# Ledger of designs, part 127: peptides against a protein of PDB entry 7SID

Target 1, 151 residues: chain A of PDB entry 7SID
Amino acid sequence: LHMYLMLLKELPGEEYPLPMEDVLELLKPLSNVCSLYRRDQDVCKTILNHVLHVVKNLGQSNMDSENTRDAQGQFLTVIGAFWHLTKERKYIFSVRMALVNCLKTLLEADPYSKWAILNVMGKDFPVNEVFTQFLADNHHQVRMLAAESIN

## One batch from the design tools (peptide; made by RFdiffusion4, then SolubleMPNN)

Design b2_p27_3_s3 (from b2_p27_3, 11 letters changed)
Fold by OpenDDE base, seed 1:
Structure b2_p27_3_s3 (fold): chain B 151 residues (1-151), chain A 27 residues (1-27)
Amino acid sequence: as target 1 above (151 residues)
Amino acid sequence: SSVEERIEKERKKIEEEVEKFLKEEEE
């Protein structure tokens, strides 16, 4: 886990996107890692903070390539899982803050949620629609972060 | 590349751990 998280953290951002093949390799174990540690708030927060680099890379990718779609799908699966568990009130505010940051970055890359769509339990949830839900979060810092991200 | 090799190595380790975990949960 530690080594994997370090690799995620070291991923270049928007200015220097990695080849999509490398991004895919990083994403392959991610869903499993998230599943294993879904109940660990600290690990979840760390994962969400580190995957911000992945989102930045996806924003600079060729959307017409199969590899890009695959990477987007792998990433959105993970974000969707975190969103789902958030709806089930499984995560503390600090984890939700990290999730909002991920969603913010997704919206910057895809403001109209053309590809940024979370599929949870067979239903599609556009990220722009999901994001607005955090404006009503019970924790004031989460609401503030969400509000700042919209404007 | 060396980075790709490191990623793949870590992926394999995680996959093995996940597989082990799933088997334990099924028992």
Scores: peptide ipSAE 0.021, ipTM 0.474, DockQ to the pose 0.060
Fold by OpenDDE base, seed 3:
Structure b2_p27_3_s3 (fold): chain B 151 residues (1-151), chain A 27 residues (1-27)
Amino acid sequence: as target 1 above (151 residues)
Amino acid sequence: SSVEERIEKERKKIEEEVEKFLKEEEE
């Protein structure tokens, strides 16, 4: 875990986008790692903060390539899982803040949720619809962060 | 360019670490 988290932390930002092949390699173990540590709030927060770079990379990539679609799918699976557990009130506000930041970045890249769609339990949830729910979050900082993304 | 060199170095670093991680998970 420690090595993987360090790797995510060192991921170049949007200024220096990674080749999609490298993004795919990073995403391969991500779902499993998230699953193993789904109950650890600190690890979840750290993962969500670090994968912001992945979101930025996905937004700048060619959406028509198979590799891009694969990377998007793998990433959205992870985000969907975090969203699902958030709905079940499993995460503290700091984790929700990190998730909102990920969703914000997705909306910036795909405002109309053409590809940014979370599939949870066989149902599709466009990120723009998911995002609006955070405007009613119980924690004021989460609401404020969500509100900042609308304007 | 300097930017390209930096990107390439980061790529190689990431690939090597990911490969090590994947090998550990397979064992």
Scores: peptide ipSAE 0.021, ipTM 0.410, DockQ to the pose 0.029
Fold by OpenDDE base, seed 5:
Structure b2_p27_3_s3 (fold): chain B 151 residues (1-151), chain A 27 residues (1-27)
Amino acid sequence: as target 1 above (151 residues)
Amino acid sequence: SSVEERIEKERKKIEEEVEKFLKEEEE
């Protein structure tokens, strides 16, 4: 886990995106890692903070490429899982804030949720619709972050 | 690349841990 998180942290930012092949390699174990540590709030927060770089890379990539679609699918599956567990009130506010930041970045890349759609239990949830639900979050900082993200 | 090799090595390790976890959850 520690080595994996270190690799995620070392991802170049939006200014210097990674080749999609490298992004895919990083995403391959992500679902398993998230599943294994789904009940660890600190690990979940760390993962969500680090995968922000992945979102930035996805936003700058050619959306028509096969690799991009594959990466999008893998990433959205993970985000969908975090969203699902958030709805079940499994995460503290700091984890939810990290998730909102991921969703914010997705909306910046795809404001109309053309590809940013979460599939949870066979149902599709556009990220823009998912995001608005955080405006009514129980924690004031989460609401404030969501509101600021819309401006 | 060196990065890809490191990622692949870590992935294999994590997969083994996940398999162990799944067994424990089923018991």
Scores: peptide ipSAE 0.020, ipTM 0.493, DockQ to the pose 0.065
Fold by OpenDDE base, seed 4:
Structure b2_p27_3_s3 (fold): chain B 151 residues (1-151), chain A 27 residues (1-27)
Amino acid sequence: as target 1 above (151 residues)
Amino acid sequence: SSVEERIEKERKKIEEEVEKFLKEEEE
């Protein structure tokens, strides 16, 4: 886990996009890691904070690329899981904050949720609609963060 | 690349952990 998190942390930023092939490699174990540590708030927070770089890379990639779509799908699966568990009140505010940041970045890349759609339990949820829900989050900091993204 | 190699190694370790986890859940 620690090595994986380190790798996520060391990902190139928006200025220097990571090759999509590398992004895919990073995403491959992510779902499993998230599943294993779904009850560990600190790990979840750390993961969400680190994958911000992945989101930025995804937004800058060729949308027509199969690898891009694959990476987007894998990432969205993870985000969808976090969102789903958030709806079930499984995560503390700090994790939700990190999730909102991810969603914010997704919306910056895809404001109209053309590809940023969460599929949870067979149902599609556009990120722009999902994001709006955080405006009504129980924690004021989460609401504020969400509101900042709208303005 | 070196990074890719490191990622792959870590992936394998995680997969092993996942497998163990699944076995524990089955018990």
Scores: peptide ipSAE 0.021, ipTM 0.497, DockQ to the pose 0.062

Design b2_p27_3_s4 (from b2_p27_3, 12 letters changed)
Fold by OpenDDE base, seed 5:
Formats: sequence, C-alpha cells, structure tokens
Structure b2_p27_3_s4 (fold): chain B 151 residues (1-151), chain A 27 residues (1-27)
Amino acid sequence: as target 1 above (151 residues)
Amino acid sequence: SEVEERIKKRLEEIEKEIAEYLKELEE
C-alpha cells in the first residue's frame, strides 16, 4: 500500500493530464487495494484524495476512446463500492468528504450523468442522483461541502 | 516519458503482488 501511495504521489501534476494508458495502469490494482483496506478509514480517505487526480484526467480525455470507457468503468466500480459502504454508514465524515469531492469532479465533467453512473449490486445510480443524497448527510460539514459543490 | 515508463513498471509489480496475495487468501 505504501508503495502504491508513493507511486500516486509521483504522478504528473494536475496541470498535465496523464495519458489514458497510464490512467488505466493506475486503476487496474485500485479495486484490489480498496477491497483490502475497505475498513481502514485513513487509507480510504487517502486513496480517495489521490484518485481525485484520476477523475480530472478522465474528464479531460477523449470520451470516445476504448481506453477512456475502460478507465471510466474501473473508476466507477471503485467509487460505487465507496458509496455503497457509505450508505451502510461504514465511513466517517472525513471519508465521505473525500468521496463528495470525487463526485463533484465527476459532475463537473459529466453534469447530466451520461456516463457517470454507479452500478452497485446490479442497479444503476446516476452520480447526480447520488450526489444529492449528501445534501442530507448527518454531518454538517458534508452537507456544506455538497451544497457548495453545486453552487 | 521515462518517468511514465517507470511508473507503469512499478504498478505492474504491485498488481502481481496483490494478485498473489489475493490468491493466497482464497486458498
């Protein structure tokens, strides 16, 4: 995990989007890493903060490419898992804050959730619909962040 | 770039390590 996180820090800055092939390579092990540390709040928060860069890259890429679709699918699977556990109240507010930031960035790239759709247990949940649920979050800071994100 | 290739190589190594670990858990 530490090696993986270190690799994430070595990625080019947000000012220079990664080639999609690099994004794919980054996302490939991500689901496994997340599954191993799903109950570690600090690790989950760190992962979500780092993958924010990936979300921005996805939004700036050619959406019609096969690599983009593949990357989107892999990323949405991970986000869906985090959201699912959030609904089960498994994550503290700081993790939910990081998740909201990821969802915010997704909505900036896809405001109408044309491709940003979470599939959890065989059901589809558009990110714009998922995002509105955080407006009613139990923690005030999460609600505030969600509210500011749509303004 | 050289940096990108280095990152890819390291990620592949991590993937292999994780895959082996997961396999061990399933056995």
Scores: peptide ipSAE 0.020, ipTM 0.429, DockQ to the pose 0.050
Fold by OpenDDE base, seed 4:
Structure b2_p27_3_s4 (fold): chain B 151 residues (1-151), chain A 27 residues (1-27)
Amino acid sequence: as target 1 above (151 residues)
Amino acid sequence: SEVEERIKKRLEEIEKEIAEYLKELEE
């Protein structure tokens, strides 16, 4: 885990996007890591904070490529899982804030949720609709973050 | 780039470690 998190921290920024192939490789173990540590709030927060770089990379990639779609799918699976557990009230506010930041970044890349759609339990949830729900979050900081993200 | 290659190598190592860990959990 430590090595993985360290790897995520070393990802290049938005100005130097990773090749989609590298993004895919990075995403491959992510679902497993998230699953293993789904109950560890600190780890989840850290993961969500670091995957922001992945979202930025996804937004700058060729959306028509198979690799891009695959990466998007892998990433959305992870985000969907976090969203699902959020709905189950399994995450503290700090994790939810990190999730909101991810969703914000997704919306910046895909404002109309053309590809940013969470599939949870066989149902599709466009990120723009999902994001709106955080405006009614129980924690004021989450609401504020969501609100400022829309403006 | 050099950074990308380093990341790739580290990622491969991590993937192997994860795979082994998951295997151990299944045993």
Scores: peptide ipSAE 0.021, ipTM 0.422, DockQ to the pose 0.044
Fold by OpenDDE base, seed 3:
Structure b2_p27_3_s4 (fold): chain B 151 residues (1-151), chain A 27 residues (1-27)
Amino acid sequence: as target 1 above (151 residues)
Amino acid sequence: SEVEERIKKRLEEIEKEIAEYLKELEE
């Protein structure tokens, strides 16, 4: 885990987007890591904060390729899992804040949820629909962050 | 550019480290 988190921290900035091949390599172990540490709030927050770079890279890549679709799918699977556990009230506000930031970035890249669709338990949930639920979050900071993202 | 080359080199190192990590998980 420690090594993997260190690798995530060394992702290039927005000025130099990652090649899609490198994005895929980073995403491959992510699902397993998230599953193993799903109960650790600090680890989850850290992961969500670092995967923002992945979201930004995916959003900047307007190329429709097999690798792009694969990367999007793998990423959305992870985000869907976090959202699902959020619905089950398993995460504290700081983790939800990090998730909202990820969803915000997805909406900026795909405002109409053409590809940004979470599949959870066999059902599809467009991110724009999912995002509006955070406007009614129990924590005021989460609501405020969500509201800022709409305007 | 020079910056891009440095990034590329670092990414190669990261890929190597990831590969080694995954290998350890398989064992």
Scores: peptide ipSAE 0.018, ipTM 0.411, DockQ to the pose 0.029
Fold by OpenDDE base, seed 1:
Structure b2_p27_3_s4 (fold): chain B 151 residues (1-151), chain A 27 residues (1-27)
Amino acid sequence: as target 1 above (151 residues)
Amino acid sequence: SEVEERIKKRLEEIEKEIAEYLKELEE
């Protein structure tokens, strides 16, 4: 886990997007790592903070390639899992904050949720719709972060 | 780049390790 997290920290920012094939390689173990540590709040927070770089890379990529769609799908699967567990009240506010930041970045890349759609339990949830739900979060900081992200 | 390739290789190794671990848990 620590080695993986270290590698995630080495991801370049949006100013230096990676080739999509490289993004795919970075995403490959992510779902497994998230699954293994889904009950660890600190690990989940750390993962969500680090994958912000992945979102930024995805946002600047061409959307017409199979690799892009694959990368988007893999990433959205992970985000969807976090969203699902959030709905089940499994995550504390700090994890939800990190998730909101990821969703914010997705919305910046895809404001109308053309591709940013979470599939959870066979149902589709557009990120813009998901994001608005955090405006009613029980924790004030989560609500504030969500509200700040609207504009 | 060289750095990217290094990262890629390490991630592949980690993926394999995780996959093996998960397999062991399922058995």
Scores: peptide ipSAE 0.020, ipTM 0.434, DockQ to the pose 0.051

Design b2_p27_4_s1 (from b2_p27_4, 18 letters changed)
Fold by OpenDDE base, seed 3:
Structure b2_p27_4_s1 (fold): chain B 151 residues (1-151), chain A 27 residues (1-27)
Amino acid sequence: as target 1 above (151 residues)
Amino acid sequence: SLEEFLKLLNSSDREVRLKAREDLLLR
């Protein structure tokens, strides 16, 4: 786990994006890692903070490539799981804030949610619709972060 | 370091990138 998180942390962002093939390889174990540690708030927060680099990398890639679509799918699966558990009140505010930052970055890359769609329990939820729900979050800091992220 | 390794993955030299990818897969 520690080594994997270190890899995610050191992932290049906007200046030096990794080839999509390499990003995909890094994403492959992510769903499993998240599943194993879904009850650990600190690990979840760390993962969400680190995957911000992945989102930025995805947004700058060729969206029409097969590898890009695969990477997007794997990433959205993870984000969808975090959002689902958030709806079930399983995460503290700091984890929710990290999730909001991920969603914000997704919206910056895909403002109209053309590909940024979460599939949860067999239903599709565009990220722009998901994001607005955090404007009514119970925690003040989460609401403020969401509001500040609106363009 | 890990940072240096990641730089190798993005090297302009194809052979360097390929070697780095192989090392990543073997780890």
Scores: peptide ipSAE 0.013, ipTM 0.350, DockQ to the pose 0.031
Fold by OpenDDE base, seed 1:
Structure b2_p27_4_s1 (fold): chain B 151 residues (1-151), chain A 27 residues (1-27)
Amino acid sequence: as target 1 above (151 residues)
Amino acid sequence: SLEEFLKLLNSSDREVRLKAREDLLLR
């Protein structure tokens, strides 16, 4: 899978900000890869853990840049898909925890969900409102993680 | 597995990351 290989080659291995152009290129194939492996819980968990680096990069960039907005949009599309499937109870708790971590990082960058808005099936869901739903998750570890994230 | 391979690509060990990337290029 060429798209898979392209994504994997660009994954950051260090805690430093990437140029927005690189972030954008990294995000391009991500939706396809996620779609391909959406039924594999372990792969989804791993993907969500790895994209944390991307989220951190997005939060450190100039939000007025067109490339930044594009990158944000592409990333939010992926997160929205994961959240949508979570709402349909398709993911185990470990995947949900990884998603919560992503959402937490988004809220750190955008506490009031000015740009961190998930668009799923044509409807907008601000991440801060989405995040509060995990406080009522069926699994205690997910609830605890969510609670810790807002403190 | 794919999961393990992804972990290698993001390893804190530079040599591990480089080796993983090399393996990816050879596939």
Scores: peptide ipSAE 0.016, ipTM 0.390, DockQ to the pose 0.027
Fold by OpenDDE base, seed 2:
Structure b2_p27_4_s1 (fold): chain B 151 residues (1-151), chain A 27 residues (1-27)
Amino acid sequence: as target 1 above (151 residues)
Amino acid sequence: SLEEFLKLLNSSDREVRLKAREDLLLR
């Protein structure tokens, strides 16, 4: 957690994309942090909001590098976990909205889900298909956010 | 809490962000 926070402090105020190696270092502890706080709705929401910076960095990088693929994989693992728990109705609407924002950003970078594919329980789920599920979310604000994202 | 600390790190106020970073370094 300490290491994660130390790395996270570098994100605020950034006006240019981080080197991919820095993105990777930031992502390494993320899964563990998320696991520790997976039941804390507020922490999860905050984490999801912060990882938007990572998504933006990923979208602006060269997609062919090994480091990029690794970073994409690590990030998608985290997003997949959040989505999985969302399907199990473990998260309140505010967390789901934060997740939708992450998915929206992914779709902006990869509209056809060439690399943005969630692997959950050994199965692949393209983000563009996952995203459409939020159009039918039980909470009106989540539906509205999802609808706005496809315009 | 972690959530509060993260909010401070991402504050639009530069001084707030700097203070949060400083607090982190002192831990």
Scores: peptide ipSAE 0.016, ipTM 0.377, DockQ to the pose 0.026
Fold by OpenDDE base, seed 4:
Formats: C-alpha cells, sequence, structure tokens
Structure b2_p27_4_s1 (fold): chain B 151 residues (1-151), chain A 27 residues (1-27)
C-alpha cells in the first residue's frame, strides 16, 4: 500500500503529463487497493488526494486513444464506487472533501461530461450532476468546498 | 466472501477481475 501510494503521490501533474500507457498501468491496481481499504477513512482520503494527479493526466490525454478510454474507465469505476459509498453515508467529511476535489478536477478536465460519467449499479451519472449534489452535503465544509469549486 | 472476491480479483479473465473489483467496492 505505502509503495503504491508513493507512486500515486509522485505522479507528475498537469504540467508534465505521463503517457497514457503509464497512467493506465498505475490505475490497474487502484480498484484493488480501494476495495481492500474501502472502510479505512484515512487510506481512502489519501488515495483520493493522490489520484488528483491521475485526473490531471487523464484530462491532458488524447481522449480518442484506446488507452485513454481504458484509463478513464478504470478511474471512473473507482470514483463511482467512492461516490456510491458516499451516498450510503459510509465516508466521513474529510473523505468526501477529497472526493469533491477529485470531481472538481474531473470537471475542469471535462466540463461537459463527455467522458466523465460514473456508472453505478448499471446507471450513468454525469460528474457534473454528481458534483452538484455535494452542495447539499450534510457537512458545512463539504458544502463550502463544493460551492467554491463551482464559482 | 471476501476471500472469494480476492480470488476473482486475480482471475485470468479481465472481465471477471473488473466485475470483482466493482462488486467489492460497492458491497
Amino acid sequence: as target 1 above (151 residues)
Amino acid sequence: SLEEFLKLLNSSDREVRLKAREDLLLR
């Protein structure tokens, strides 16, 4: 876990995007890691904070490539799971804040939700719509973060 | 069980792995 988190943390951001092939390889184990630690709030928060770099890389890539679509799919599956569990009130506010930051970055990369669509339980949820729901979050800091992110 | 999911996560079939990942996260 620690080694993987280190790799995520050291991932170059928007300024120096990685080839999608490398991003994809990094994303492959992500769902497994998240699954194993889905009930650990601190680990989830850390993961969400680190995957911000992944989102930035995804946004800078050629969306027409197969690797990009695959990477996007891998990432969105994870984010969708986090959102789903958030809806079930399984995560504390700090984790939700980290998720909001991820969603914000996704919207910056894909403001029209062309590819940023969460599929949860067989249904599609555009990130734009998902993000807006955090304006009504139970925790004031989450609401504030969401509001600031939209403006 | 969790152990069963872990086995599926290591399946040689990509679709099986992906489904297992999703199921485990969403459970």
Scores: peptide ipSAE 0.014, ipTM 0.359, DockQ to the pose 0.616

Design b2_p27_4_s2 (from b2_p27_4, 18 letters changed)
Fold by OpenDDE base, seed 4:
Structure b2_p27_4_s2 (fold): chain B 151 residues (1-151), chain A 27 residues (1-27)
Amino acid sequence: as target 1 above (151 residues)
Amino acid sequence: ELEEFLKLLDSKDREVRLKAQEELLLR
């Protein structure tokens, strides 16, 4: 876990995007890690914070690339799972904050949710629609963060 | 059953992989 989190943390931002193949390699264990630590709020928060860099890389990639689509899919699946569990009140506000930041970053890369669509339980949820739900979050800081992102 | 499920994570079909990933996280 530690090594994996370090790798995620060291991902470059938009200025220096990684090859999509490298992004994919980093995403491969992500679902497993998230599954194993889904009940650990701190780990989840850390993961969500670190994958912000992944979003930035995904946004700068060629949308027609198979690798890009795969990476996007893997990432969105994870985000979708976090969102799903959030709706089930499984995460504290700090984790939700981190999730909102991820969604915000996704919207920055894809404002119209062309590819940023969460598929949860067979249903598609555009991130822009998902994001608005956090405006009604029970925690004021989450609401504020969501509101700031829209404006 | 677990081994069969794990194979889905490595599927060449994107949709299959995504569904498997989702299931893994939601378990």
Scores: peptide ipSAE 0.020, ipTM 0.454, DockQ to the pose 0.827
Fold by OpenDDE base, seed 3:
Structure b2_p27_4_s2 (fold): chain B 151 residues (1-151), chain A 27 residues (1-27)
Amino acid sequence: as target 1 above (151 residues)
Amino acid sequence: ELEEFLKLLDSKDREVRLKAQEELLLR
């Protein structure tokens, strides 16, 4: 786990986008890691903060390739899982804030949710619709962050 | 009752937060 988290942390930012092949390789074990540590708030927060770099890379790739679609799908699966557990009141506010940041970045890349759609339990949820739910979050800092993201 | 419990999850006190998390996981 530690090694994997370090790899995620060291991902280059928007200035130096990663090749899609590298993004895909990093995403492959992510779902498994998240499932194993879904009950650990600190690990979840760390993962969500680190995958912001992945979102930025996905957003910059406007080329519709098989690798891009695969990477998007794997990423959205993870985000969908976090959102689902958030609705079940499983995460503290700091984890929810990290999730909002991920959703914000997705909306910047895909404002109309053409591809940014969460599939949870066989049902599709466009990110733009999901995002609005955080405007009514019980924690004031989460609401504030969500509101700032719309501007 | 649920809202009050959820506040414990966001407590600044680590011991309180951990206890609340444990209770949540055991439900």
Scores: peptide ipSAE 0.023, ipTM 0.489, DockQ to the pose 0.024
Fold by OpenDDE base, seed 2:
Structure b2_p27_4_s2 (fold): chain B 151 residues (1-151), chain A 27 residues (1-27)
Amino acid sequence: as target 1 above (151 residues)
Amino acid sequence: ELEEFLKLLDSKDREVRLKAQEELLLR
């Protein structure tokens, strides 16, 4: 876990995207890591904070590439799972804030949710629609963060 | 059952992989 989190943390910013092949390699173990630590709020928060770099890389890639679509799918599966568990009220506000930041970054890369669609339990949820739900979050900081992201 | 999901994570079919990832993560 520690080594993997370090690798995620060291991902370059939006200006210097990694080759999509490298992004895919970094995403491969992510589902397993999230599954093992899904009940650990601190680990989940850390993961969500680090995967912001993945979103930035995805936004700079060629959308016509099969590898890009694969990477997007893997990433969105993880985000969808976090969102699903959020809907089930399994995460504290700090984890939800980290998730909102991920969704915000997704919307910056894909404002109209052309590819940013969460598939959860066989149903599709466009991120632009999912994001608005956090405007009504029970915690004031989550609501404020969501509201600021729209501006 | 978990081993079955892990095998599906390496499927060449994208939709199969995504479904397996979802099921594993939400398990």
Scores: peptide ipSAE 0.017, ipTM 0.446, DockQ to the pose 0.847
Fold by OpenDDE base, seed 5:
Structure b2_p27_4_s2 (fold): chain B 151 residues (1-151), chain A 27 residues (1-27)
Amino acid sequence: as target 1 above (151 residues)
Amino acid sequence: ELEEFLKLLDSKDREVRLKAQEELLLR
């Protein structure tokens, strides 16, 4: 886990996007790691903070290839899972903060949710609609972060 | 059965892979 988290942390930012093939390789173990540690708030927070780089890479991709779609889909599946568990009130505010940052970055890359759609339990949820729910979050810092992202 | 399920995570079919990922995260 530690090594994997370090790898995520050391990923190049928006200025230096990774090849999509590398993104895919990084996403492969991600779902497993998230599943194993989904009840660990600190690990979840760390994961969400580090995958911001992945979001940025996905957003910088102008390729309409199968690999891009696959990477986006895999990532959105993970985000969807976090959102689903958030909706079930399984995560503390700091984890929700990290999730909001991920959603914010997704919206920056896809403001109209053309591809940024969470599929959870067979239902589609555009990220822009999901994001608005955090405006009513029980924690003031989460609400503030969400509000700042929209304004 | 677990091994078979894990194999779905590596499926070439995107839909199958995504469903498996979702199930793994949400179970």
Scores: peptide ipSAE 0.022, ipTM 0.479, DockQ to the pose 0.850

